# Peptides against a protein of PDB entry 7SID: the designs that were tried, part 58

Target 1, 151 residues: chain A of PDB entry 7SID
Amino acid sequence: LHMYLMLLKELPGEEYPLPMEDVLELLKPLSNVCSLYRRDQDVCKTILNHVLHVVKNLGQSNMDSENTRDAQGQFLTVIGAFWHLTKERKYIFSVRMALVNCLKTLLEADPYSKWAILNVMGKDFPVNEVFTQFLADNHHQVRMLAAESIN

## One batch from the design tools (peptide; made by RFdiffusion4, then SolubleMPNN)

Design b2_p17_2_s1 (from b2_p17_2, 8 letters changed)
Fold by OpenDDE base, seed 5:
Structure b2_p17_2_s1 (fold): chain B 151 residues (1-151), chain A 17 residues (1-17)
Amino acid sequence: as target 1 above (151 residues)
Amino acid sequence: SEELKEVQETIEKMLSE
């Protein structure tokens, strides 16, 4: 786990995006890691913070290829899981804040939710629709973060 | 892709537990 998290943390920023093939390789273990540690708040927060680099890489891709769609799909599937568990009140505010940051970054890359759509339990949820729900979050810091992202 | 399907199955199983 720690080795994988370290690898995610060291991903380059927007200035030097990785080839999509490399992004796909990094995404392979992600769903398994999330599944194993879904009940660990600290690990989930760390994962969400580190996958911000993945979002940036996906958003910088101007090439519409099968690999890009595949990477987007894999990533969005994981984000959808965190969203679902959030709705089930499984995560503390710090994890939800990390999720909001991921959603914010997705909206920056795809303001119209053309590809940023979460599929959970067979249902589609555009990220912009999901994001607005955090404006009504029970924790004031989460509401504030969501509100700041809209302005 | 096959990899995407595997990811989806992993997550679906997780959410069903």
Scores: peptide ipSAE 0.682, ipTM 0.956, DockQ to the pose 0.884
Fold by OpenDDE base, seed 1:
Structure b2_p17_2_s1 (fold): chain B 151 residues (1-151), chain A 17 residues (1-17)
Amino acid sequence: as target 1 above (151 residues)
Amino acid sequence: SEELKEVQETIEKMLSE
């Protein structure tokens, strides 16, 4: 786990986007890691903070290739899981803050949720619609972060 | 892709627990 988290942390920024093939390799273990540590708030927060680099890489890609779609799909599947568990009130505010930042970054790359759509339990939830729900979050800091992202 | 399918199955299993 720690090696993987370290790798995610050390990913280059948006100024140095990774090839989509490399993004796919980084995404491969992510769902398993999330599944194993979904009940660990600190690990989940760390994961969400580090995958921001993945979102930035996905957003920098202007190519509509199979690899791009696969990467988007894999990433969104994981984000959808965090969203679902958030709806089930499994995460404290700090994890939700990290999730909002991920959603914000997704909306920056895809403001109209053309591809940024969460599929959870067989249902589709556009990120822009999901994001608005955080405006009514129980924690004031989450609401503030969400509100700042809209402007 | 096959990898995407595996990810989806992993998450579906997780959410069913």
Scores: peptide ipSAE 0.682, ipTM 0.956, DockQ to the pose 0.839
Fold by OpenDDE base, seed 3:
Structure b2_p17_2_s1 (fold): chain B 151 residues (1-151), chain A 17 residues (1-17)
Amino acid sequence: as target 1 above (151 residues)
Amino acid sequence: SEELKEVQETIEKMLSE
């Protein structure tokens, strides 16, 4: 786990985006890691913070290729899981903060949620609609972060 | 893709537990 998290943390910034093939390789173990540690708040927060670089890479892709759609799909599946568990009140505010940052980054790349759509239990949830729900979060810091992201 | 399906299955299993 720690080696994987370290790898995610050390990903290059926006100036040096990874090839989509590399993004796919990084995404492969992600769902398994999330599944194993879904009940660990600190690990979940760390994962969400580190995958921000992945979000940026996905957003910079100007090509509508199969690999891009595949990578987006895999990533959004994981984000959808975190969203679902958030709705079930499984995560503390710090994890929700990290999730909001991920959603914010997705909306920066796809403001109209053309591809940024969460699919959970067979239902589609556009990220822009999901994001607005955090404006009514029970924790003030989460509400503030969401509000700041709108303006 | 097959990989995407595997990811989806992993997550579905997780959410069902």
Scores: peptide ipSAE 0.682, ipTM 0.956, DockQ to the pose 0.890
Fold by OpenDDE base, seed 4:
Structure b2_p17_2_s1 (fold): chain B 151 residues (1-151), chain A 17 residues (1-17)
Amino acid sequence: as target 1 above (151 residues)
Amino acid sequence: SEELKEVQETIEKMLSE
């Protein structure tokens, strides 16, 4: 886990996007890691903070390729899981804060949720609609973060 | 892709637990 998280942390930012093939390789363990540690708030927070780099890489891709769609799909599947568990009240505010930041970054890359769509249990949830729900979050800091992200 | 399918199956299993 530590090694993987370290790799995610060291990913280059928006200024230096990785080849999509490299992004795909980095995404491979993600679902397994999330599954194993889904009940650990600290690990989940860390994961969500580090995958921000992945979002930035996905958003900068100007190529409509199968690899891009594949990477987006894999990533969004994991984010969808965090969203679902959030709806089930499984995560504390700090984890939800990290999730909001991920969703914010997705919306910056795809404001109209053309590709940023979460699929959970066979149903589609556009990220912009998902994001709006955090404006009504029970924790004031989450609401504030969501609100300032829109304005 | 096959990899995407595997990811989806992993997550589906997780959410079913």
Scores: peptide ipSAE 0.686, ipTM 0.957, DockQ to the pose 0.889

Design b2_p17_2_s2 (from b2_p17_2, 8 letters changed)
Fold by OpenDDE base, seed 3:
Structure b2_p17_2_s2 (fold): chain B 151 residues (1-151), chain A 17 residues (1-17)
Amino acid sequence: as target 1 above (151 residues)
Amino acid sequence: SSELEEVEQTVQEMLSQ
């Protein structure tokens, strides 16, 4: 886990996007890691904070490539799972803050949720609609962060 | 609870590639 988290942490920012092939390699173990540690709030927060760089890379990619679609799918699977856990009140505010940041970055890349769609239990939830729900979050800091993202 | 188990099962299915 620690080695993987270190790799995620050292991902270059938006100024230096990785090739999509490299993004895919980093995403491959992500769902498994999330599955194993989904009950650990600190680990989840760390993961969400680090995958912000992945989101930035996805936003800079060619949307028509197979690799892009694959990367988007793998990433959205993880975000969808964390979203579901959030809806079921399984995450503390600090984790929700990290998730909002991820969703914010997704909206910057895809404001109309053309590809940024979360699938939970066979139902599709566009990220723009998902994001607006955080405006009504129980924690004031989460609401504030969500509101700042819209402004 | 049954509800908790359902949530966990759903997440597990979502993350199982």
Scores: peptide ipSAE 0.532, ipTM 0.905, DockQ to the pose 0.067
Fold by OpenDDE base, seed 2:
Structure b2_p17_2_s2 (fold): chain B 151 residues (1-151), chain A 17 residues (1-17)
Amino acid sequence: as target 1 above (151 residues)
Amino acid sequence: SSELEEVEQTVQEMLSQ
């Protein structure tokens, strides 16, 4: 786990995007890792913080590329799961903060939610609609972060 | 609880490959 997290952390940001092939390789194990550690708040927070770089890489690529679509799908699967757990009140505020940051980054990369759509239980939720729900979060810091992200 | 089980099952299905 920790080695994998280190790899995620070392991902180049928007300034130096990784080849999509490399991004895809890093994303392949991600869903499994999230599944194993979804009950660990600290691990989830760490994962969410590190995948911010992945979002930046995804936003720089051609959406028509097969690898890009695959990578986007892998990423959105994980975010969707975290979103679902958040809706079911399974995550503390610090994890929700990290998720809001991910969603914010997604909106920056895809303002019109062309690809940034979460699928939960067969239903599609555009990230912009998902994001607005955090404006009503029970924790003031989460609300504050969400509100700041709109500006 | 059944609710908890449903949540866990849903997440597991979402993350399964």
Scores: peptide ipSAE 0.531, ipTM 0.904, DockQ to the pose 0.067
Fold by OpenDDE base, seed 1:
Parts: structure tokens; sequence; C-alpha cells
Structure b2_p17_2_s2 (fold): chain B 151 residues (1-151), chain A 17 residues (1-17)
């Protein structure tokens, strides 16, 4: 786990994007890692903070390829799971803050939710619609972060 | 308990690849 998290942490950001093939390889283990540690708030927060760099890389892709779509799908699967757990009140506010930051970054990359769509239990939820729900979060800091990000 | 189990099952299915 720690080696993988360190690898995610060292991922270049928007300024120096990686080839999509490399991004895809990094994303492949992610769903399994999330599954194993979804009950650990600290690990989840760390994962969410580190995958911000992945979102930035995905947003820099100007080419629509199979690898791009695959990478987007792998990422959205994880975000969808985190969102579902959030709706079921399984995450503390600090984890939700990290999730909002991920969603914010997704909206910056895809403002109209062309590809940024979460699928939960067979239903599709555009990220822009998902994001607005955090405006009504129980924790004031989460609401504030969401409100700042919408403008 | 049943609700919790359903949540866990759903997440597991979502993350299964």
Amino acid sequence: as target 1 above (151 residues)
Amino acid sequence: SSELEEVEQTVQEMLSQ
C-alpha cells in the first residue's frame, strides 16, 4: 500500500503530464486498493489527495483514444465508490473535503460532464449534479469548500 | 445490519475489476 501511495504522490501534475498509457497502468491497481482500505479514513483521505494529480493528467488529454476512455473509466469507478460511501455516511468530513477537491478538479477538466459521469447501481450521475449535493453537507467546511468551487 | 451489508456489497461490486 505505502509503495503504491508513494508512487501516486510522485505522479507529475498538470505541468508535466504523463503518457496516457502510464496513467492507465497506475490506475489499474487503484480500485483494489480502495476496496481493501475503504474503511480506513486516513488511507482514503490520502488516496483522494494523491489522485488529484491523476485528474489533472486526464484533463490535459486532448486526444480521445481507447486508453483515455479506459483511464477515465478506471478513475470514475473509484470516485463513484467514494461518493456512494459518502452518501451512506461512512466518511468523516476530512475525507469528504478531499472528495470535493477531486470533484472540483474533475469539473475544471470537464465542466459539462461530458465524460465525468459516476455510475452507481446502474444509474448515471453527472459530476456537476453530484457536486451540488455537497452544498448541503452537514459539515460547514465542506459546504464552504463546495460553495467556493462552484464560482 | 442488513442495510450495512447492502452498502458493503454494492461498493465491493463497484470496485471489482
Scores: peptide ipSAE 0.531, ipTM 0.904, DockQ to the pose 0.066
Fold by OpenDDE base, seed 4:
Structure b2_p17_2_s2 (fold): chain B 151 residues (1-151), chain A 17 residues (1-17)
Amino acid sequence: as target 1 above (151 residues)
Amino acid sequence: SSELEEVEQTVQEMLSQ
């Protein structure tokens, strides 16, 4: 886990995008890691914070390839799961803050949610619609972060 | 609870590859 998180942390970001093949390799273990540690709030927060670099890489990709779609799909699967847990009130505010940041970054890359769509239990939820729900979050800091992210 | 189990099952299915 720690080695994997370190790799995520050391990603260069949008200024120096990695080849999509490399991004895809980094995403391969992600769902498994999230599954194993979904009950650990600190680990989840750390994961969400570190995958911001991945989101930036995905957003800067101008390639319409299978690898791009695959990488996007794998990432969105994880975000969808975390959003579902959020809806079920399983995450504390700090984790929700990290999730909002991820969603914000997604919206920056895809403002109209053309590809940023979460699938939960067979239903599709555009990230822009998902994001607005955090404006009504129970925690004031989450609401504030969401509100700031829209502008 | 059954609801808790359902959530856990759903998440597990979503994250399964």
Scores: peptide ipSAE 0.531, ipTM 0.904, DockQ to the pose 0.066

Design b2_p17_2_s3 (from b2_p17_2, 9 letters changed)
Fold by OpenDDE base, seed 4:
Structure b2_p17_2_s3 (fold): chain B 151 residues (1-151), chain A 17 residues (1-17)
Amino acid sequence: as target 1 above (151 residues)
Amino acid sequence: SSSLEENKKIIEQMLSE
């Protein structure tokens, strides 16, 4: 876990996008990691914070390839899981803050949720619709962050 | 891809617990 998180932390970010193949390889283990540590708030927050770099890479890609779609799918699968668990009130506000930041980045790349769609338990949820729900979050900091992202 | 499908199954299993 620590080695994987360290690797995510060292991603160059938006200014230096990685090849989609590399992004995909980084995302492949992510579902397993999330599954194993879903109950650990600190790990979940760390994951969400670190994958922001990956989201930026995905959003700037103009490639219409299988690898791009695969990478997007890998990421959205995990985000959908965190969204679902959030609805089940499994995460504290700091984790939800990190999730909102991920969703914000997705919306910046895809404002109309053409590809940014969460599929959870067989149902589709466009990220723009998901995001608006955080405007009514129980924690004021989460609401504030969501509101800032919309404007 | 096969890996994506596998990961979707992992998440589905997790959420069903």
Scores: peptide ipSAE 0.706, ipTM 0.961, DockQ to the pose 0.854
Fold by OpenDDE base, seed 1:
Structure b2_p17_2_s3 (fold): chain B 151 residues (1-151), chain A 17 residues (1-17)
Amino acid sequence: as target 1 above (151 residues)
Amino acid sequence: SSSLEENKKIIEQMLSE
């Protein structure tokens, strides 16, 4: 786990995007990792903070390829899981803050939720609609972060 | 992809618990 997380941490920023095929390979194990450590708040926060860089890579992709769609799908699958568990009150505010940052970055890349759609338990939730729900979060810092991001 | 479908199933199983 820690080696994987370190690898995610070392991902280049938006200024130096990775090839989509590399992004995809990094995302493939993530669902299993999330499944195993979903109850660990620190691990979840770390994951969300690190995948923020992946979102930036996805947003900079101007090519519509199978790898791009696959990478987007891999990422959205994980974000959808975190979203669902958030609705079930499984995460403390610091994890939710990290999730909001991910959603914010997604909206910057896809403001109209053309591809940024969470599929959870067979239902589709556009990220722009999901994001607005954090405006009513129980924690003031989460509400504030969401409010800053929507404008 | 096959990998994506597999991961979706992993998450679905997790969320059903």
Scores: peptide ipSAE 0.706, ipTM 0.961, DockQ to the pose 0.798
Fold by OpenDDE base, seed 3:
Structure b2_p17_2_s3 (fold): chain B 151 residues (1-151), chain A 17 residues (1-17)
Amino acid sequence: as target 1 above (151 residues)
Amino acid sequence: SSSLEENKKIIEQMLSE
């Protein structure tokens, strides 16, 4: 786990985007990691914070490539899981903050949720609709962060 | 991809617990 998290932490910023092939390789293990550590708030927060760089890469890629679609799918699968668990009140505010940041970045890349759609338990949830729900989050800091994204 | 489908199953199983 720590080695993987270290790799995620070392991801380059938006100024130096990774090739989609590299992004995809980093995302492939993520679902399993999330599954194993979904109950660990600190690990989940760390994961969400680190994958922000991945989101930035996804938003600046060729949407027609197979690797792009695959990477998007990998990422959305994980985000959908965290969203679902958030709805089940499994995460403290700091984890939800990190999730909102991810969703914010997705909306910047896809404001109308053309591809940014979370599929959870067989149902589709456009990210723009998911995001608006955080405006009513129980924690004031989460609401504020969500509101900042709208302005 | 096969990896994507596998990961979807992993997550689905997780959410079903």
Scores: peptide ipSAE 0.706, ipTM 0.961, DockQ to the pose 0.808
Fold by OpenDDE base, seed 5:
Structure b2_p17_2_s3 (fold): chain B 151 residues (1-151), chain A 17 residues (1-17)
Amino acid sequence: as target 1 above (151 residues)
Amino acid sequence: SSSLEENKKIIEQMLSE
């Protein structure tokens, strides 16, 4: 686990994008990792913080390639899971903060939610609609982070 | 892809528990 998380941490950001094939290979194991450690707040926070770099890479990629669509799908599958568990009140505020940062970055890359759509339990939820729900979060820091993303 | 479909199933199973 820790070796994998270290690799995620070292992912280049928007300034130096990786080839989409490499990004995809790093994302493929992530769903399994999330499934195994969904109850560990620290691991979930770490994952969410590290995948911010992946979002930045996805935003710089050619949207017409199959690998780009696959990588986007891999990422959105994981984010959708964390959002669903947040709705079930499974995560403390620090994990929700990390999730909001991911959603914020997604909206910066896709302001109109053309591809940034969460599919959870067979239903579609555009990220812009999901994001507005954090404006009413119980924790003031989460509300503030969400609010500053609107401006 | 087959990998994406498999991962979607893994997450769906997790959320159903």
Scores: peptide ipSAE 0.704, ipTM 0.961, DockQ to the pose 0.801

Design b2_p17_2_s4 (from b2_p17_2, 8 letters changed)
Fold by OpenDDE base, seed 3:
Structure b2_p17_2_s4 (fold): chain B 151 residues (1-151), chain A 17 residues (1-17)
Amino acid sequence: as target 1 above (151 residues)
Amino acid sequence: SPELEEVKEIIEEMLSL
C-alpha cells in the first residue's frame, strides 16, 4: 500500500496531463481500491489528494468523446462513494477537506453541474448542491474552504 | 507511461490480497 501511494504521487502532474485513455485505465480499478480502504482515513485522504490532477484533466477534455464520458462516470462513482460515506459521518475533517477540493475542481469545470452529478443509492445529487452542503459542515476549516471556493 | 504501468501492477497486487 505504501508503495502504491508513493507511485501514485509520482504520476504526471497538472503540467503534463495524462491521455484520457490512461486516465480511464487508472480510474477503472480505483473504485475497488477505495472500497478496500474506505475505513482508512489516511489512505482515503491520500487518494483524494492524488486524484485532483485527474479531475483537472477531465475538465479540460473533449466532452463529446465516449472515453471522456466513461472517465467522467468512473470518477463520479468514486466521488459519490466518498460523498456517501461523508453523509454517514464516517470521515474526519481532513478527508472532507480533500473531498471539497475535488468538488471545487469539478465545479470549476462544470459550474452548473450539467454532467457532474453524483448518483448515490439510486438518487441524483448535483455537485453544486452537494458542495453547498459543506458550507454547513461541523468543522470550521471545512466550512471556510467551501466558502472560499464560491468566491 | 512506465509510471502508470507500475501503478497498475501494484493495484493488481492490492486487489489480489
Scores: peptide ipSAE 0.023, ipTM 0.549, DockQ to the pose 0.066
Fold by OpenDDE base, seed 5:
Structure b2_p17_2_s4 (fold): chain B 151 residues (1-151), chain A 17 residues (1-17)
Amino acid sequence: as target 1 above (151 residues)
Amino acid sequence: SPELEEVKEIIEEMLSL
């Protein structure tokens, strides 16, 4: 796992986006990896920090392609799972901060939540509405991080 | 890329355990 995360960290970011095909290949198994380590706070934080590169890649891609929509869906599935467990109070503040950073990046790519919608337990939650909930987080650093994204 | 293929192999190994 650590080797995987290290390699994931070294992948091209926003300045040099990956081909969408490569993004898809990374996202498909990632959901399973996240599920296996969902109770490990450090691993979850690391994963969330590294998938930020994927979000940046998605933002630089052609939004009209089928592959882009597929990648968006797969990414939202991962984020939705982390958000769901956050609502169940399963994650410490540092993991929640990493999640907020992912949501912030999503909103930068899709300010109106046209495609950035989390589907959890069969219900749809626009990311902009999900994001505002972190303004009332119990931890001050999480609230501050959420607040700075508004300005 | 070679790096991507290596990542895929590692993921596959983890999922097979």
Scores: peptide ipSAE 0.024, ipTM 0.552, DockQ to the pose 0.066
Fold by OpenDDE base, seed 4:
Structure b2_p17_2_s4 (fold): chain B 151 residues (1-151), chain A 17 residues (1-17)
Amino acid sequence: as target 1 above (151 residues)
Amino acid sequence: SPELEEVKEIIEEMLSL
């Protein structure tokens, strides 16, 4: 796991976007990894921080292909799972902070949640609606981060 | 990329344990 996280951190994505094929290959097993460590707060936080690179890649993609939609779907599945567990009070504030950052990045790419829609327990939740819920988070830092990012 | 392949290998290892 430690090596995985280190390597994930070193992947390009900030200045140089990954090919969509690489993004998709990375995202496919990610949900399983998250599931294995969903009870580990530090691991979850680290994963969320590192997947920001993936989010940026997805947001900057001008491709309208099946692979793009597939990658978006895989990513949204992961984010949806984290949000779901957040609603169940399973994560500490630092994990929620990392999640808000992911949601912020999604909203920057898709402000009107045209494609950024979380499907949790068979129900659809647009990310912009999900994001506003963090304005009422129990932790002040989470609320502040959400408030700073809403515009 | 080589880095991605390494990550994939580690993930596969983790899932196989």
Scores: peptide ipSAE 0.023, ipTM 0.558, DockQ to the pose 0.068
Fold by OpenDDE base, seed 1:
Structure b2_p17_2_s4 (fold): chain B 151 residues (1-151), chain A 17 residues (1-17)
Amino acid sequence: as target 1 above (151 residues)
Amino acid sequence: SPELEEVKEIIEEMLSL
């Protein structure tokens, strides 16, 4: 886990995007890692903070390639899982803050949710619609972050 | 990268436990 988190931390930023093949390889085990540590708030927060780089990479890539679609799918699976557990009130505010930042970045890359659609338990949820729910979050800092992101 | 492959192997081992 620690090595994986370190690897995620060292991902190139938006200025130097990774090859989509590398992004895909990083994303493949991520859902399993998240599942194993879903109850560890600190690990979840760290993961969410680091996957921001993945969103930036996806936004700089050609969306027509098969690898891009696969990477998008893998990423959205992870975000969807975090969203689902958030709805089940499994995460503290700091984890939700990190999730909001991920969703914000997704909206910057895909403001109309053309591809940024969460599939949770067989149902589709466009990220732009999911995001607005954080405006009513129980924690004031989460609400403030969400409100700031809409502007 | 070699580092990525190593991480993947570790993850796979963790999942097999």
Scores: peptide ipSAE 0.022, ipTM 0.526, DockQ to the pose 0.078

Design b2_p17_3_s1 (from b2_p17_3, 6 letters changed)
Fold by OpenDDE base, seed 1:
Structure b2_p17_3_s1 (fold): chain B 151 residues (1-151), chain A 17 residues (1-17)
Amino acid sequence: as target 1 above (151 residues)
Amino acid sequence: MEREEELQQQLEKFLNA
């Protein structure tokens, strides 16, 4: 876990994106890692903070590429799971804040949720629609963070 | 479709872990 988290942390930002092939390799174990540590709030927060770099890379890539679509799918699967568990009140505010940051970054790359769509249990949820739910979060810091993008 | 099925399996594993 530690080594993997370090690799995620070292991902280049938007200015110097990785080749999509490299992004895919880093994303492959992500779902499994998240599954193993889904009950660890600190690990979940750390993972969500680190995958912000992945979103930045995805936003700079060719949307018509098969690898891009694959990477998007892998990433959105994880985000969808975190969102679903958030709705089930499984995560504390700090994890939800990290999730909101991911969603904000997604909206920056895809404001109209053309590809940023969470599929959970056979239903599609556009990220821009999902994002509005955090405007009504029980924790004031989460609401404030969510409101920054629209105010 | 094959990849989509894999993603759904990953999601299910995550939610049931």
Scores: peptide ipSAE 0.494, ipTM 0.898, DockQ to the pose 0.884
Fold by OpenDDE base, seed 2:
Structure b2_p17_3_s1 (fold): chain B 151 residues (1-151), chain A 17 residues (1-17)
Amino acid sequence: as target 1 above (151 residues)
Amino acid sequence: MEREEELQQQLEKFLNA
């Protein structure tokens, strides 16, 4: 875990996107790591904060390549799981804030949710639709963050 | 199709962990 988090932390942002092959390598263990630590709020928060760089990288890539779609799918699967568990009230506000930041970054990269679609249990949920749900979050800071992201 | 199945399996593992 620590090694993986270190790699995520050191990932370059939008200014210098990584080759998609490197992004894919980084994403390979992500779902497994999240699964192992899904009940650890601090680890989940840290992961979500660090994967912001992945979203930024994806936003700078050519969306037409198979590797890009693969990377998007892997990432969105994890985000979809976090969102689903959030709806089940599994995460505290700090984790939800980190998730909102991820969703915000996705919307910046894909404002019309062309590829940013969460598939959960066989149903598709566009990120723009998912994002608006956080405007009604129980925690005021989450609502504020969501509102600021839209306006 | 194979990739979609793999992603679905990952999701199920995550949700049931």
Scores: peptide ipSAE 0.496, ipTM 0.898, DockQ to the pose 0.882
Fold by OpenDDE base, seed 4:
Structure b2_p17_3_s1 (fold): chain B 151 residues (1-151), chain A 17 residues (1-17)
Amino acid sequence: as target 1 above (151 residues)
Amino acid sequence: MEREEELQQQLEKFLNA
């Protein structure tokens, strides 16, 4: 886990995007890692903080390529899972803050949710729609963070 | 569609872990 998290942390951002092939290799184990540590709040927070780099890379890629769609799918699957478990009140505010940051970054890359759509249990949820739900979060800081992206 | 099914399986595994 620690080695994987370290690699994820060192990913180049928007200024120096990685080849999509490299992004895919890093995303492959992500779902499994999240599954193993889904009940560990600290690990979940760390993962969500690090995957921000992935969003930045995805935003610089050709959206029409198969590899880009695959990478988007893998990433959005994980985000969708975190969102679903958040609705089930499985995560503390610090994890929700990290999730909101991911969603905010997604909206910056895709303001109209053309590709940023969460598919959970066969249903599609555009990220812009999902994001607005955090405006009503029980924790003040989460609401404030969500409101920053709207204004 | 096959890839989408794989992603759904990953999601299910995540949610049921």
Scores: peptide ipSAE 0.496, ipTM 0.899, DockQ to the pose 0.858
Fold by OpenDDE base, seed 3:
Parts: sequence; structure tokens; C-alpha cells
Structure b2_p17_3_s1 (fold): chain B 151 residues (1-151), chain A 17 residues (1-17)
Amino acid sequence: as target 1 above (151 residues)
Amino acid sequence: MEREEELQQQLEKFLNA
């Protein structure tokens, strides 16, 4: 786990995008790692904070490639899971803050949710609609963070 | 389709972990 987290932490920023092939390699273990540590709030927060770089890479990639669609799908699956569990009140505010940051970055790349759609239990939820739900979050800091993205 | 099913399986594993 720690080795993987370190790898995620060392990801370059948006100004230094990774090839999609490298993004895919980084995403391969992500779902499994998240699954194993879904009940660890600190690990989840750390993962979500680190995958911000992945979101930035996905947003500026060639959307017409199969690899891009695959990477987007893998990433959105994880985000969808975190969102679903958030709705079930499984995560504290700090994890939700990290999730909102991910969603914010997705919306910056895809404001109209053309590809940023969360599929959970066979249903599609556009990120722009999902994001607005955090404006009504029970924790004031989460609401404020979400509001900053809108205003 | 098939890839979507794989993603769904990953989601289910995540949610049921």
C-alpha cells in the first residue's frame, strides 16, 4: 500500500502530462487498493488526493482513443464507488473534501459531463449533477469547497 | 459492453468489500 501511495504521490502535475499508457498502468491496481482499504478514512483521503493528478491527465488526453476511454472508465468506476459510499454516509468530511476536489477537476475538464459520468449499479449519474449534491453537504467545509467551484 | 461489465464487477467488489 505505502509503495503504491508513494508512486501516486510522485505523479507529475498537469503541466507534465503522462502518456495514456502510463496512466492505465497506474490505474490498474487502483480499484483493488481502494476496495481493500475502503474503511480506512485516512487511506481513502490520501488516495483521492493523489489521483487528482490522474484526473488532470485524463482531461487533457486524446478522448478519441480506446485507451483514453478505458482509463476514464476505470477512474470513474472508483470515483463512483466513493460517491456511492459517501451517500451512504460511510466517509468523514475530510474524505468528502478530497472527493469534491476530484469532481471539481473533472468538471474543469468536462463541464457538461460528456464523458464524466458515474455509473453506479447500472445507472448513470453525470458528474455535474453529482457535484451539486455537495452544495448541500452536512459539513460546512464541504459545502464551501463545492461552492467555490460554482462561484 | 464487456468492458462495462468488468467495470461493474470492480464496482461491486468495491462496494461489497
Scores: peptide ipSAE 0.492, ipTM 0.898, DockQ to the pose 0.835

